# Designs tried in a protein design run: peptides against a protein of PDB entry 5ONS. Part 128

Target 1, 181 residues: chain A of PDB entry 5ONS
Amino acid sequence: MFKKFDEKENVSNCIQLKTSVIKGIKNQLIEQFPGIEPWLNQIMPKKDPVKIVRCHEHIEILTVNGELLFFRQREGPFYPTLRLLHKYPFILPHQQVDKGAIKFVLSGANIMCPGLTSPGAKLYPAAVDTIVAIMAEGKQHALCVGVMKMSAEDIEKVNKGIGIENIHYLNDGLWHMKTYK

## One batch from the design tools (peptide; made by RFdiffusion4, then SolubleMPNN)

Design b2_p24_3_s3 (from b2_p24_3, 10 letters changed)
Fold by OpenDDE base, seed 3:
Structure b2_p24_3_s3 (fold): chain B 181 residues (1-181), chain A 24 residues (1-24)
Amino acid sequence: as target 1 above (181 residues)
Amino acid sequence: SSEEEAEELAKEGEEELKKELEKL
């Protein structure tokens, strides 16, 4: 989603959200990520304005005090930014790729099934279309936010093709944006 | 801080990727 993203070229505008819209977004976030509920007032304090940064390709980034928290495309599901996920790693279920897959993930490549079934990888139960944190062997912080293109069961059985779509990764255009005020 | 650790991880990843790309 952010392979060729640049803040100067791809941001269209920034809008401050009304209280009613913020409430709706918070409810959606709790629905998508039930474990976030106790933390949501810390992540999005009621006293702080919430903004949406509108980008090209129908990308929207939710921000509070300049921190990039969540993003979505075409009013689809919200994804946490890696910066938020590093603070709250429990927001997403995890999958772990082997050490050899790291360089490909960091190039924005999709995660192939063998990179999830090999020694050093850890594949956890997850349904198709589940948003997941991509961990790597020997690393404590997520390298990528992805979407399961196959169930964990099918990844193990088929062990061929795209297992997880790479959505957001370390050192992509969103990562380099860091903050937006 | 967790943020500093994350930035360090990103730097390590960038350096690793650069090294791998140089081998191609």
Scores: peptide ipSAE 0.030, ipTM 0.631, DockQ to the pose 0.084
Fold by OpenDDE base, seed 1:
Structure b2_p24_3_s3 (fold): chain B 181 residues (1-181), chain A 24 residues (1-24)
Amino acid sequence: as target 1 above (181 residues)
Amino acid sequence: SSEEEAEELAKEGEEELKKELEKL
């Protein structure tokens, strides 16, 4: 989503959200990520304005105090930013790729099944379309936010093709954006 | 800090990717 993203070229505008809209978004976030509920007041304090950075390709980035928290495309599901996920690693279920897959993930490549079934990888139960944090062997912080394109069961059985779609990764355009006020 | 560790991970990844691209 952010492989060719540049803040200067791809940001259209930034709007401050109304209280009612914020409430709706918070409810959606809790629905998508139940484990975030106890932390949501810390992540999005009631006193702080919530903004949406509108980008090209119908991308929207949810921000509080300039911190990039979540993003979505075409009013679809919200994804946490890697920066938020590093603070709250439990927001997403995890999958772990082997060391050899790291360079490909960080090039924006989709995660292939062998990178999830090999020695050093860890594959956890997850359904198709689940948003997941991509961890790596020997690393403590997520490399990528992805979406399961196959179930964990099918990844193990088939062990060919795209297991997880790469949505957001370290050193992509969103990562380099860092903050926006 | 956790943020510093994350930035270091990003840097390491960039360097690793660069080295791989140089081999192509």
Scores: peptide ipSAE 0.054, ipTM 0.664, DockQ to the pose 0.083
Fold by OpenDDE base, seed 4:
Structure b2_p24_3_s3 (fold): chain B 181 residues (1-181), chain A 24 residues (1-24)
Amino acid sequence: as target 1 above (181 residues)
Amino acid sequence: SSEEEAEELAKEGEEELKKELEKL
């Protein structure tokens, strides 16, 4: 989603959200990520304005005090930014890729099934379409935010093809954006 | 801090990726 993203070229505008819209978004975030509920007031303090940075390709980034928190495309599900996920790693269920897959993930490649079933990988139960944090052996922080294209069960059984779609990864255009005020 | 660790990880990843791309 952000492989060729540049803040200067791909940001269209920024809008401040109404209170009612913010409430709706918070409810959606809790529905998508139940574990975030106790932390949501810390992440999105009631006193702080919430903004949407509108980007090309129908990308929207939810921001508070310039921090990039979540993003979505075409009014689909919200994804946490890696920067938020690094602060709150429990927002997403985890999957772990092997060491050899790291370079491919960091190039924006989708995660292939063998990279999730090999020694050094850890595959946890997850349904198709689940948003997941991609971890790697020997790393403490997520490398990528992805979407399960197969269930964990099917990844193990089929062990071929795209297991997880790479949505946002370290050193992509969103990562380099850092903040937006 | 978590931010410092994240930036270090990103830097390490970039360097690793560059090294691997140089081998291709």
Scores: peptide ipSAE 0.033, ipTM 0.600, DockQ to the pose 0.084
Fold by OpenDDE base, seed 2:
Structure b2_p24_3_s3 (fold): chain B 181 residues (1-181), chain A 24 residues (1-24)
Amino acid sequence: as target 1 above (181 residues)
Amino acid sequence: SSEEEAEELAKEGEEELKKELEKL
């Protein structure tokens, strides 16, 4: 989503959200990420304005105090930014790739099944379309936010093709955006 | 801080990727 993203070229505008819209978004976030509920007031304090940074390709980034928290495309599900996920690693279920897959993940490549079934990988139960944090062997922080294209069960059984779609990764355009005020 | 560690990881990853691309 952000492989060729540049803040200067791909940001269209920024809009401050109304309270009612914020409430709806918060409810959606809790529905998507139940574990975030106790933390949501810390992540999105009631006193702080919530903004949407509108980008090209129908990308919207949810921001509070300039921090990039979540993003979505075409009013689809929200994804946490890696920056938020690093602070709150429990927001997403994890999958772990082997060391050899790191370079490919960081190039924006989708995660292939063998990279999730290898000895250095850890595959956890997850359904298709689950948003997941991609971890790597020997690393503490998520490399990527992805979406399961196959169930964990099918990844193990089939062990071929795209297991996880790469949505957002370290050093992509969103990562480099850092903040937006 | 977790942010500093994340930035370090990002830098490491970038360097690793660059090294791999240079071999190609």
Scores: peptide ipSAE 0.032, ipTM 0.623, DockQ to the pose 0.083

Design b2_p24_3_s4 (from b2_p24_3, 11 letters changed)
Fold by OpenDDE base, seed 2:
Structure b2_p24_3_s4 (fold): chain B 181 residues (1-181), chain A 24 residues (1-24)
Amino acid sequence: as target 1 above (181 residues)
Amino acid sequence: SSEEEAEKLAKEGEEEIKKALEKK
């Protein structure tokens, strides 16, 4: 999603959200990420305005005090930014790739099934379309936010093709954006 | 505080990622 993303080229505008819209978004976030509920007031303090940075390709980034928190495309599900995920690693279920997969993940490549079934990888139960944090062997912080394109069960059985779609990864355009006020 | 812990995690992540990128 952000492989060729550049703030100067791909940001269209920024709008401040109305309270009612914020409430709806918060409810959606809790629905998507139930574990975030106790933290939501910290992540999105009531006193702070919530903004949407509108980008090309129908991408919207949810921000508070310039911090990039979540993003979505075409009003689909929200994804946490890696920066937020690093603060709150429990927001997403995890999958782990082996050391050899790191370079490919960091190039924006999708995670192929063998990279999730190999020694050093850890594949946890997850349904198709689940948003997941991609971890790597020997690393503590997520390298990528992805979406399961196959269930964990099918990844193990089929063990070929795209297991997880790479949505947002370290050192992509969103990562480099850091903040937006 | 929880906020301090979050910031710590973020910083640690940044450093870890930086190292990972160097090995790319």
Scores: peptide ipSAE 0.151, ipTM 0.750, DockQ to the pose 0.117
Fold by OpenDDE base, seed 3:
Structure b2_p24_3_s4 (fold): chain B 181 residues (1-181), chain A 24 residues (1-24)
Amino acid sequence: as target 1 above (181 residues)
Amino acid sequence: SSEEEAEKLAKEGEEEIKKALEKK
């Protein structure tokens, strides 16, 4: 989603959200990520304005005090930014790729099944379309936010093709944006 | 901080990619 993203070229505008819209978004976030509820007031304090940065390709980035928190495309599901996920690693279920897959993930490549079933990888139960944090062997912080294109069960059984779609990864355009006020 | 560690990880990743490209 952000492989060729550049803040200067791909940001269209930024709008401040009304209270009612913020409440709706918070409810959506809790629905998607139930574990976030106790932390939501810390992540999105009521006293702080919430903004949406509108980008090309129908991408919207939710921000508070310049911090990039969540993003979505075409009003689809929200994804946490890696920067938020690093602070709150429990927001997403995890999958772990082997060391060999790291360079490909950080190049924006989708995660192939063998990278999830090989020694050094750890595959946890997850259904198709689940948003997941991609961890790496020997690393503490998530490398990538992805979407399961196959269930964990099917990844193990088929062990061929795209297991997880790479949505947002370290050093992509969103990562380099860092903040937006 | 966690942020500093994340930035370190990102830098390490860039270096890893560079090394991989140099080996090809």
Scores: peptide ipSAE 0.199, ipTM 0.736, DockQ to the pose 0.083
Fold by OpenDDE base, seed 1:
Structure b2_p24_3_s4 (fold): chain B 181 residues (1-181), chain A 24 residues (1-24)
Amino acid sequence: as target 1 above (181 residues)
Amino acid sequence: SSEEEAEKLAKEGEEEIKKALEKK
């Protein structure tokens, strides 16, 4: 989503959200990520304005005090930014790729099944379309936010093709934004 | 800090990609 993304070229505008809209978004976030509920007031304090950075290709980035929290495309599901996920790693279920897959993930490549079934990988139960944090063997922080294109069960059985779609990864255009006010 | 470690991971990733590109 952000492989060719540049803040200067791809951001259209930034709007401050109404209270009712914020409430709706918070409810959606809790629905998508139940584990975030106890932390949501810390992540999105009631006293702080919530903004949406509108980007090209119908991408929207949810921000509070300039911190990039979540993003979505075409009013689809919200994804946490890696920066938020690093602070709250439990927001997403994890999948772990082997060391050899790291360079490909960080080049924006989708995660192939063998990278999830190898000895250095860890594959956890997950259904198709589940948003997941991509961890790596020997690394503490997520490399990528992805979406399961196959169930964990099918990844193990088929062990061929795209297991997880790469949505947001370290050093992509979103990562380099850091903050936006 | 956790943020510094994340930035370090990102940097290591860039270096790994660079090395891979240099090999071919």
Scores: peptide ipSAE 0.129, ipTM 0.696, DockQ to the pose 0.083
Fold by OpenDDE base, seed 4:
Order: structure tokens, then sequence, then C-alpha cells
Structure b2_p24_3_s4 (fold): chain B 181 residues (1-181), chain A 24 residues (1-24)
């Protein structure tokens, strides 16, 4: 989603959200990520305005105090930014790729099934379409935010093709954006 | 800090990619 993203070229505008819209978004976030509920007031304090950075390709980035928190495309599901996820790693269920997959993930490549079933990988139960954090052995922080394109069960059984779609990864355009005020 | 570790990870990843490209 952000492989060719550049703040100067791809940001269109920024809008401040109304209270009612913020409430709706918060409810959606809790629905998507139940574990975030106790932390949501810390992540999105009531006293702080919530903004949407509108980008090209129908991308919207939810921000508070310049911090990039979540993003979505075409009013689809919200994804946490890696920067938020690094602070709150429990927001997403995890999957772990082997060491050999790291360079490919960080180039924006989708995660292939063998990279999730090989020694050094850890595959946890997850349904198709689940948003997941991609971890790697020996690393403490997520490399990538992805979406399960197959269930964990099917990844193990089929062990071929795209297991997880790469949505946002370290050193992509969103990562380099850092903040927006 | 968590942010420092994240930036370190990002940097390490970038270097890994560079090395991989050099081997091709």
Amino acid sequence: as target 1 above (181 residues)
Amino acid sequence: SSEEEAEKLAKEGEEEIKKALEKK
C-alpha cells in the first residue's frame, strides 16, 4: 500500500474530525481490535483532536497530535501503523517468519506459505482476512502489518502461494512519514 | 526505547536488503 508512497506527493489534505465521527471510529477500532479498548483513551485522549490525513489511492491516516495511528483504504478496515504497533504490540495477533524471509518482507513482498511453515517461523491460529503483525525470529518489533490471505490451517496444509499480504512494512513510505501535524 | 529499537530494526533491515542486492 505504501511502497511508492511519499508524503509530499501523495498527501492531499488533512481534516479534523467531529466528535460524533471520532466516537464511531473508536467503536470500530474496539470491534476490530478488542484488546485495544483499555488503551484507547491513552492512544486517543478525549482532549486531543483527531485528524484524518487524506492521501491518494483513497488512503486515510488517522492521527492524534501528529502521531500516525491507523490507516485504511477505501473505507475498509483500519490497520495500525507499525509505529503504533511497536508501542502496543498486542493490538494484532502475531505471525512469525523465518530469517530468510525478512529481506523480502522489507522489500514489500507478500509472505509466502513456506516462510510461515519453515524452521524459525511460528504460525499461530488465524482466520483468513485477519490483520496480523509479522514478526521475525530474534526481532522484538514487527516488520510488517499484513492480512491473512489463507487461514493458518490452510497455510499449513497447502504450504504454497501467498499466505499473508504485505500491507505496511518497515522503511515503506508510511514509515518514513513519521509524523503529520 | 521502543522507538530507538524500532529504528534500529528498520536500519538493520535496510542493510540486509542492500547486502542481498549486492550478492546478485
Scores: peptide ipSAE 0.143, ipTM 0.707, DockQ to the pose 0.083

Design b2_p24_4_s1 (from b2_p24_4, 7 letters changed)
Fold by OpenDDE base, seed 3:
Structure b2_p24_4_s1 (fold): chain B 181 residues (1-181), chain A 24 residues (1-24)
Amino acid sequence: as target 1 above (181 residues)
Amino acid sequence: SELEEELKKLEEEVKKAGGSLPVP
């Protein structure tokens, strides 16, 4: 989603949201990520304005106090930014790729099934279309936010093709947006 | 920061492996 993204070229505008809209978004976030509910007031304090950064390709980034928190495309599901996920790693279920897959993930490549079934990888139960944090063998922080294109069960059984779609990864265009005020 | 250090290590590993990181 952000492989060719540049803040200067791909940001259209920034809008401050109304209180009612913010409430709706918070409810959506809790629905998608039930475990975030106790933390949501810390992540999005009531006193702080919430902004949407509108980007090309119908991408919207939710921000509070300049911090990039969540993003979505075409009003689809919200994804946490890696920066938020690093602070709250429990927001997403995890999958782990082996060391060999790291370079490909960081190049924006989709995660192939063998990279999830090989020694050094860890594949946890997850349904198709689940948004997941991609961990790497021997690393503490998530490398990528992805979407399961196959269930974990099918990845193990079929063990070929795209297992997880790469949505947002370290050092992509979104990552390089440190803040937006 | 710890995160920056880890990222740096990852970037170095990718470079050594002949991979490329995206440029914004």
Scores: peptide ipSAE 0.034, ipTM 0.580, DockQ to the pose 0.032
Fold by OpenDDE base, seed 1:
Structure b2_p24_4_s1 (fold): chain B 181 residues (1-181), chain A 24 residues (1-24)
Amino acid sequence: as target 1 above (181 residues)
Amino acid sequence: SELEEELKKLEEEVKKAGGSLPVP
């Protein structure tokens, strides 16, 4: 989603959200990520304005105090930014790729099944379309936010093709955006 | 930061493997 993204070229505008909209978004976030509920007031304090950075390709980034928290495309599901996920790694279920897959993930490539079934990888139960944090063998921080294109069960059985779609990864355009005020 | 150091290590690994990283 952000392989060719540049803040200067791809950001259109920024709007401050109304209270009612914020409430709706918070409810959606809790529904998508139940584990975030106890932390949501810390992540999005009531006293702080919530903004949406509107980008090209119908991308919206949810921000508080300049921190990029979540993003979505075409009013689809919200994804946490890697920066938020690094602070709250439990927001998403995890999958772990082997060391050999790291270079491909960081190039923006989708994650192939063998990278999730090989020694050094760890595959956890997850349904198709689940948003997941991609960890790497021997690393402490998520490398990527992805979406399961196959269930964990099917990844093990088929062990061929795209297992997880790469949505947001370290050193992509969103990562380099850092903050927006 | 620890995160930046980890990213740097990953970048080095990618370079050594002949890979390329995205440019913002």
Scores: peptide ipSAE 0.028, ipTM 0.581, DockQ to the pose 0.031
Fold by OpenDDE base, seed 5:
Structure b2_p24_4_s1 (fold): chain B 181 residues (1-181), chain A 24 residues (1-24)
Amino acid sequence: as target 1 above (181 residues)
Amino acid sequence: SELEEELKKLEEEVKKAGGSLPVP
């Protein structure tokens, strides 16, 4: 989603949201990520304005105090930014790739099944379309936010093809957007 | 910090992987 993304070229505008809209978004976030509920007031304090940065390709980034928190495309599901996920790693279920897959993930490549089933990888139960944090063997912090293209069961069974779609990865265009006010 | 150290290592890996082809 952000492989060719540049803040200067791909951001269109930024709008401040009304209180009612913010409430709706918070409810949606809790629905998508139930574990975030106790932390949501810390992540999005009531006193702080919430903004949406509108980008090309129908991408929207949710921000508070210039911090990039979540993003979505075409009003689809919200994804946490890696920066938020590093602070709150429990927001997403995890999958772990082996050491050999790291370089490919960090180039924006989709995660192939063998990288999730090989020694050093850890494949956890997850259904198709689940948004997941991509961890790596020997690393503590997520390298990527992805979407399951196959269930964990099918990844293990079929063990070929794209297991997880790479959505947002370390050092992509979104990562380089440290803040936006 | 620990996070900064890890991220630095990962960023170095990204740099090395810049010319790598996507996995088929």
Scores: peptide ipSAE 0.044, ipTM 0.627, DockQ to the pose 0.031
Fold by OpenDDE base, seed 4:
Structure b2_p24_4_s1 (fold): chain B 181 residues (1-181), chain A 24 residues (1-24)
Amino acid sequence: as target 1 above (181 residues)
Amino acid sequence: SELEEELKKLEEEVKKAGGSLPVP
C-alpha cells in the first residue's frame, strides 16, 4: 500500500473530525481490536483532536497529536501503523516469519506459505482476512502489518502461495512519514 | 534504545538486500 508512497506527493489534505465521527471510529477500532479498549483513551485522549490525513489512492491516516495511529483504504478496515504497533504490540495477533523471509518482507513482498511453516517461523491460528503483525525470528518488533490471505490451517495444509499480504512494512513510505501535524 | 538499534539493523538488512524486490 505504501511502497511508492511519499508524503509530499501523496498527501492531499488533513481534516479534523467531529466528536460523533470520532465515537464511531473508536467503536470500530474496539470491534476490530478488542484488546485495544483499555488503552484507547491513552492512545486517543478525549481532549486531543483527532485528524484524518487524506492521501491519494483513497488512503486515510488517523492521527492524534501528529502521531500516525491507524490507516485504511477505500473505507475498509483500519490497520495500525507499525509505530503504534511497536508501542502496543498486542493490538494484533502475531505471525512469525523465518530469518530468510525478512529481506523479502522488508522489500514489500507478500509472505509466502513456506516462510510461515519453516523452522524458525511460528504460525498461530488465524482466519482468512485477519489483520496480523508480522514478527521475525530473532527480532522483538513487528516488521510488517499484513492480512491473512489464507487461514493458518490452510497455510499449513497447502503450504504454497501467498499466505499473508504485505500491507505496511518497515521502511516503506508510511514509516518514513513519521508524524503529521 | 533497544528499539532504535533493532530498527537500525533491519534497515541495514534492507540495504544489503538491494532495496525493493519484486512483489508477486
Scores: peptide ipSAE 0.036, ipTM 0.615, DockQ to the pose 0.031

Design b2_p24_4_s2 (from b2_p24_4, 8 letters changed)
Fold by OpenDDE base, seed 2:
Structure b2_p24_4_s2 (fold): chain B 181 residues (1-181), chain A 24 residues (1-24)
Amino acid sequence: as target 1 above (181 residues)
Amino acid sequence: SEQEEELARLEKEVKEAGGSLPVP
């Protein structure tokens, strides 16, 4: 989603959200990520305005005090930014790729099934379309936010093709947006 | 690889910025 993204070229505008819209978004976030509920008031304090940075390709980024928190495309599901995920690693279920997959993930490549079934990888139960944090063998922080294109069971069984779609990765265009005010 | 080294640098940056599991 952000492989060729640049803030200067791809941001259109920024709007401040009304309270009712914020409430709706918070409810959606809790529905998508139930474990975030106890932390949501810390992540999105009531006293702080919530903004949407509108980008090209119908990408919207939720921000609070300039911090990039979540993003979505075409009113689809919300994804946490890697920066938020690094603070709250439990927001997403994890999958782990082996060391050899790191270079490909950081190039924006989708994660192939063998990279999830090989020694050093860890594949956890997950349904198709689940948003997941991609961890790497021997690394502490998520390197990617992805979406399961196959169930974990099917990844193990078929063990070929795209297992996880790469949505957002370290050092992509969104990562380089440290803040936006 | 160069990309793995980049990840290590970025992880260091995150750590220095205080990225960690919050406690209740």
Scores: peptide ipSAE 0.040, ipTM 0.593, DockQ to the pose 0.113
Fold by OpenDDE base, seed 1:
Structure b2_p24_4_s2 (fold): chain B 181 residues (1-181), chain A 24 residues (1-24)
Amino acid sequence: as target 1 above (181 residues)
Amino acid sequence: SEQEEELARLEKEVKEAGGSLPVP
């Protein structure tokens, strides 16, 4: 989603959200990520304005105090940014790729099944279309936010093709935005 | 911090491995 993304070229505008809209978004976030509920008032304090950075290709980035928290495309599901996920790693279920897959993930490539079934990888139960944090062998912080294109069960059985779609990865255009005020 | 050091290591690895960079 952000492989060729540049803040200067791809950001259109920024709007401050109404209280009612913020409430709706918070409810959606809790529905998508139940584990975030106890932390949501810390992540999105009531006293702080919530903004949406509107980008090209119908991308929206949810921000509080300049911190990029979540993003979505075409009013689809919200994804946490890697920066938020590094602070709250439990927001997403995890999958772990082997060491050899790291360079490919960080090039923006989709994650192939063998990178999830090989020694050093860890594959956890997850259904198709589940948003997941991509961890790597020997690393403590997520490298990527992805979407399961196959169930964990099917990844193990088929063991070929795209297991997880790469949505947002370390050092992509969203990562380089850092903050937006 | 430990987190910052880990991120720096990962960023270095990205660069050395020829990871994708954002383009305009």
Scores: peptide ipSAE 0.037, ipTM 0.612, DockQ to the pose 0.035
Fold by OpenDDE base, seed 3:
Structure b2_p24_4_s2 (fold): chain B 181 residues (1-181), chain A 24 residues (1-24)
Amino acid sequence: as target 1 above (181 residues)
Amino acid sequence: SEQEEELARLEKEVKEAGGSLPVP
């Protein structure tokens, strides 16, 4: 999603959201990520304005005090940014790739099934279309936010093709934005 | 920060392994 993204070229505008809209978004976030509910007032304090950064390709980034928190495309599901996920790693279920897959993930490549079934990888139960945090063997922080293109069961059984779509990864265009005030 | 240090380690490891870290 952000492989060719540049803040200067791909940001269209930024709008401050009304309280009613913020409430709706918070409810959507709780629906997608039930475990976030106790933390949501810390992540998005009521006293702080919430902004949407509108980007090309119908990408929207939710921000509070300049911090990039969540993003979505075409009003689809919300994804946490890696920066938020590093602070709250429990927001997403995890999958772990082996050391050999790291360089490919960080190039924006989709994750192939063998990278999830090999020694050093850890494959956890997850359904198709589940948004997941991609961990790496020997690392503590997520490298990527992805979407399951196959169930964990099918990845193990079939063990070929795209297992997880790479959506957002370390050092992509979204990562380089850092903040937006 | 711990996160920055880990990222720096990751970036170094990827470069040394011949990987690419695309910069927008």
Scores: peptide ipSAE 0.096, ipTM 0.619, DockQ to the pose 0.033
Fold by OpenDDE base, seed 5:
Structure b2_p24_4_s2 (fold): chain B 181 residues (1-181), chain A 24 residues (1-24)
Amino acid sequence: as target 1 above (181 residues)
Amino acid sequence: SEQEEELARLEKEVKEAGGSLPVP
């Protein structure tokens, strides 16, 4: 989603949300990420304005105090940014790729099944279309936010093709948007 | 900030592990 994204070229505008809209978004976030509920007031304090940065290709980035928190495309599901996920690693279920897959993930490549089934990888139960945090062998922090293109069961069984779609990865165009006020 | 330091450590860790970090 952000492989060739550039803040200067791909941001259209930024709008401040009304209180009612913010409430709706918070409810959506709790529905998608139930574990975030106790933390949501810390992540999005009531006293702080919430903004949406509108980008090309129908991408929207939710921000508070200039911090990029969540993004979505075409009013689809929200994804946490890696920067938020690093603070709150429990927001998403995890999958772990092997050491050899790291360089490919960081190039924006989709995650192939062998990188999830090989020694050093850890594949956890997850349904197709689940948004997941991609961890790596020997690494503490998520390298990528992805979407399961196959169930964990099917990844193990078939062990060929794209297991997880790479949506947002460390050092992509979104990562380099450190803040936006 | 602590967050910036943590992220910098992460980036370094990834690079040392052979990760290819694209330059925007």
Scores: peptide ipSAE 0.245, ipTM 0.681, DockQ to the pose 0.039

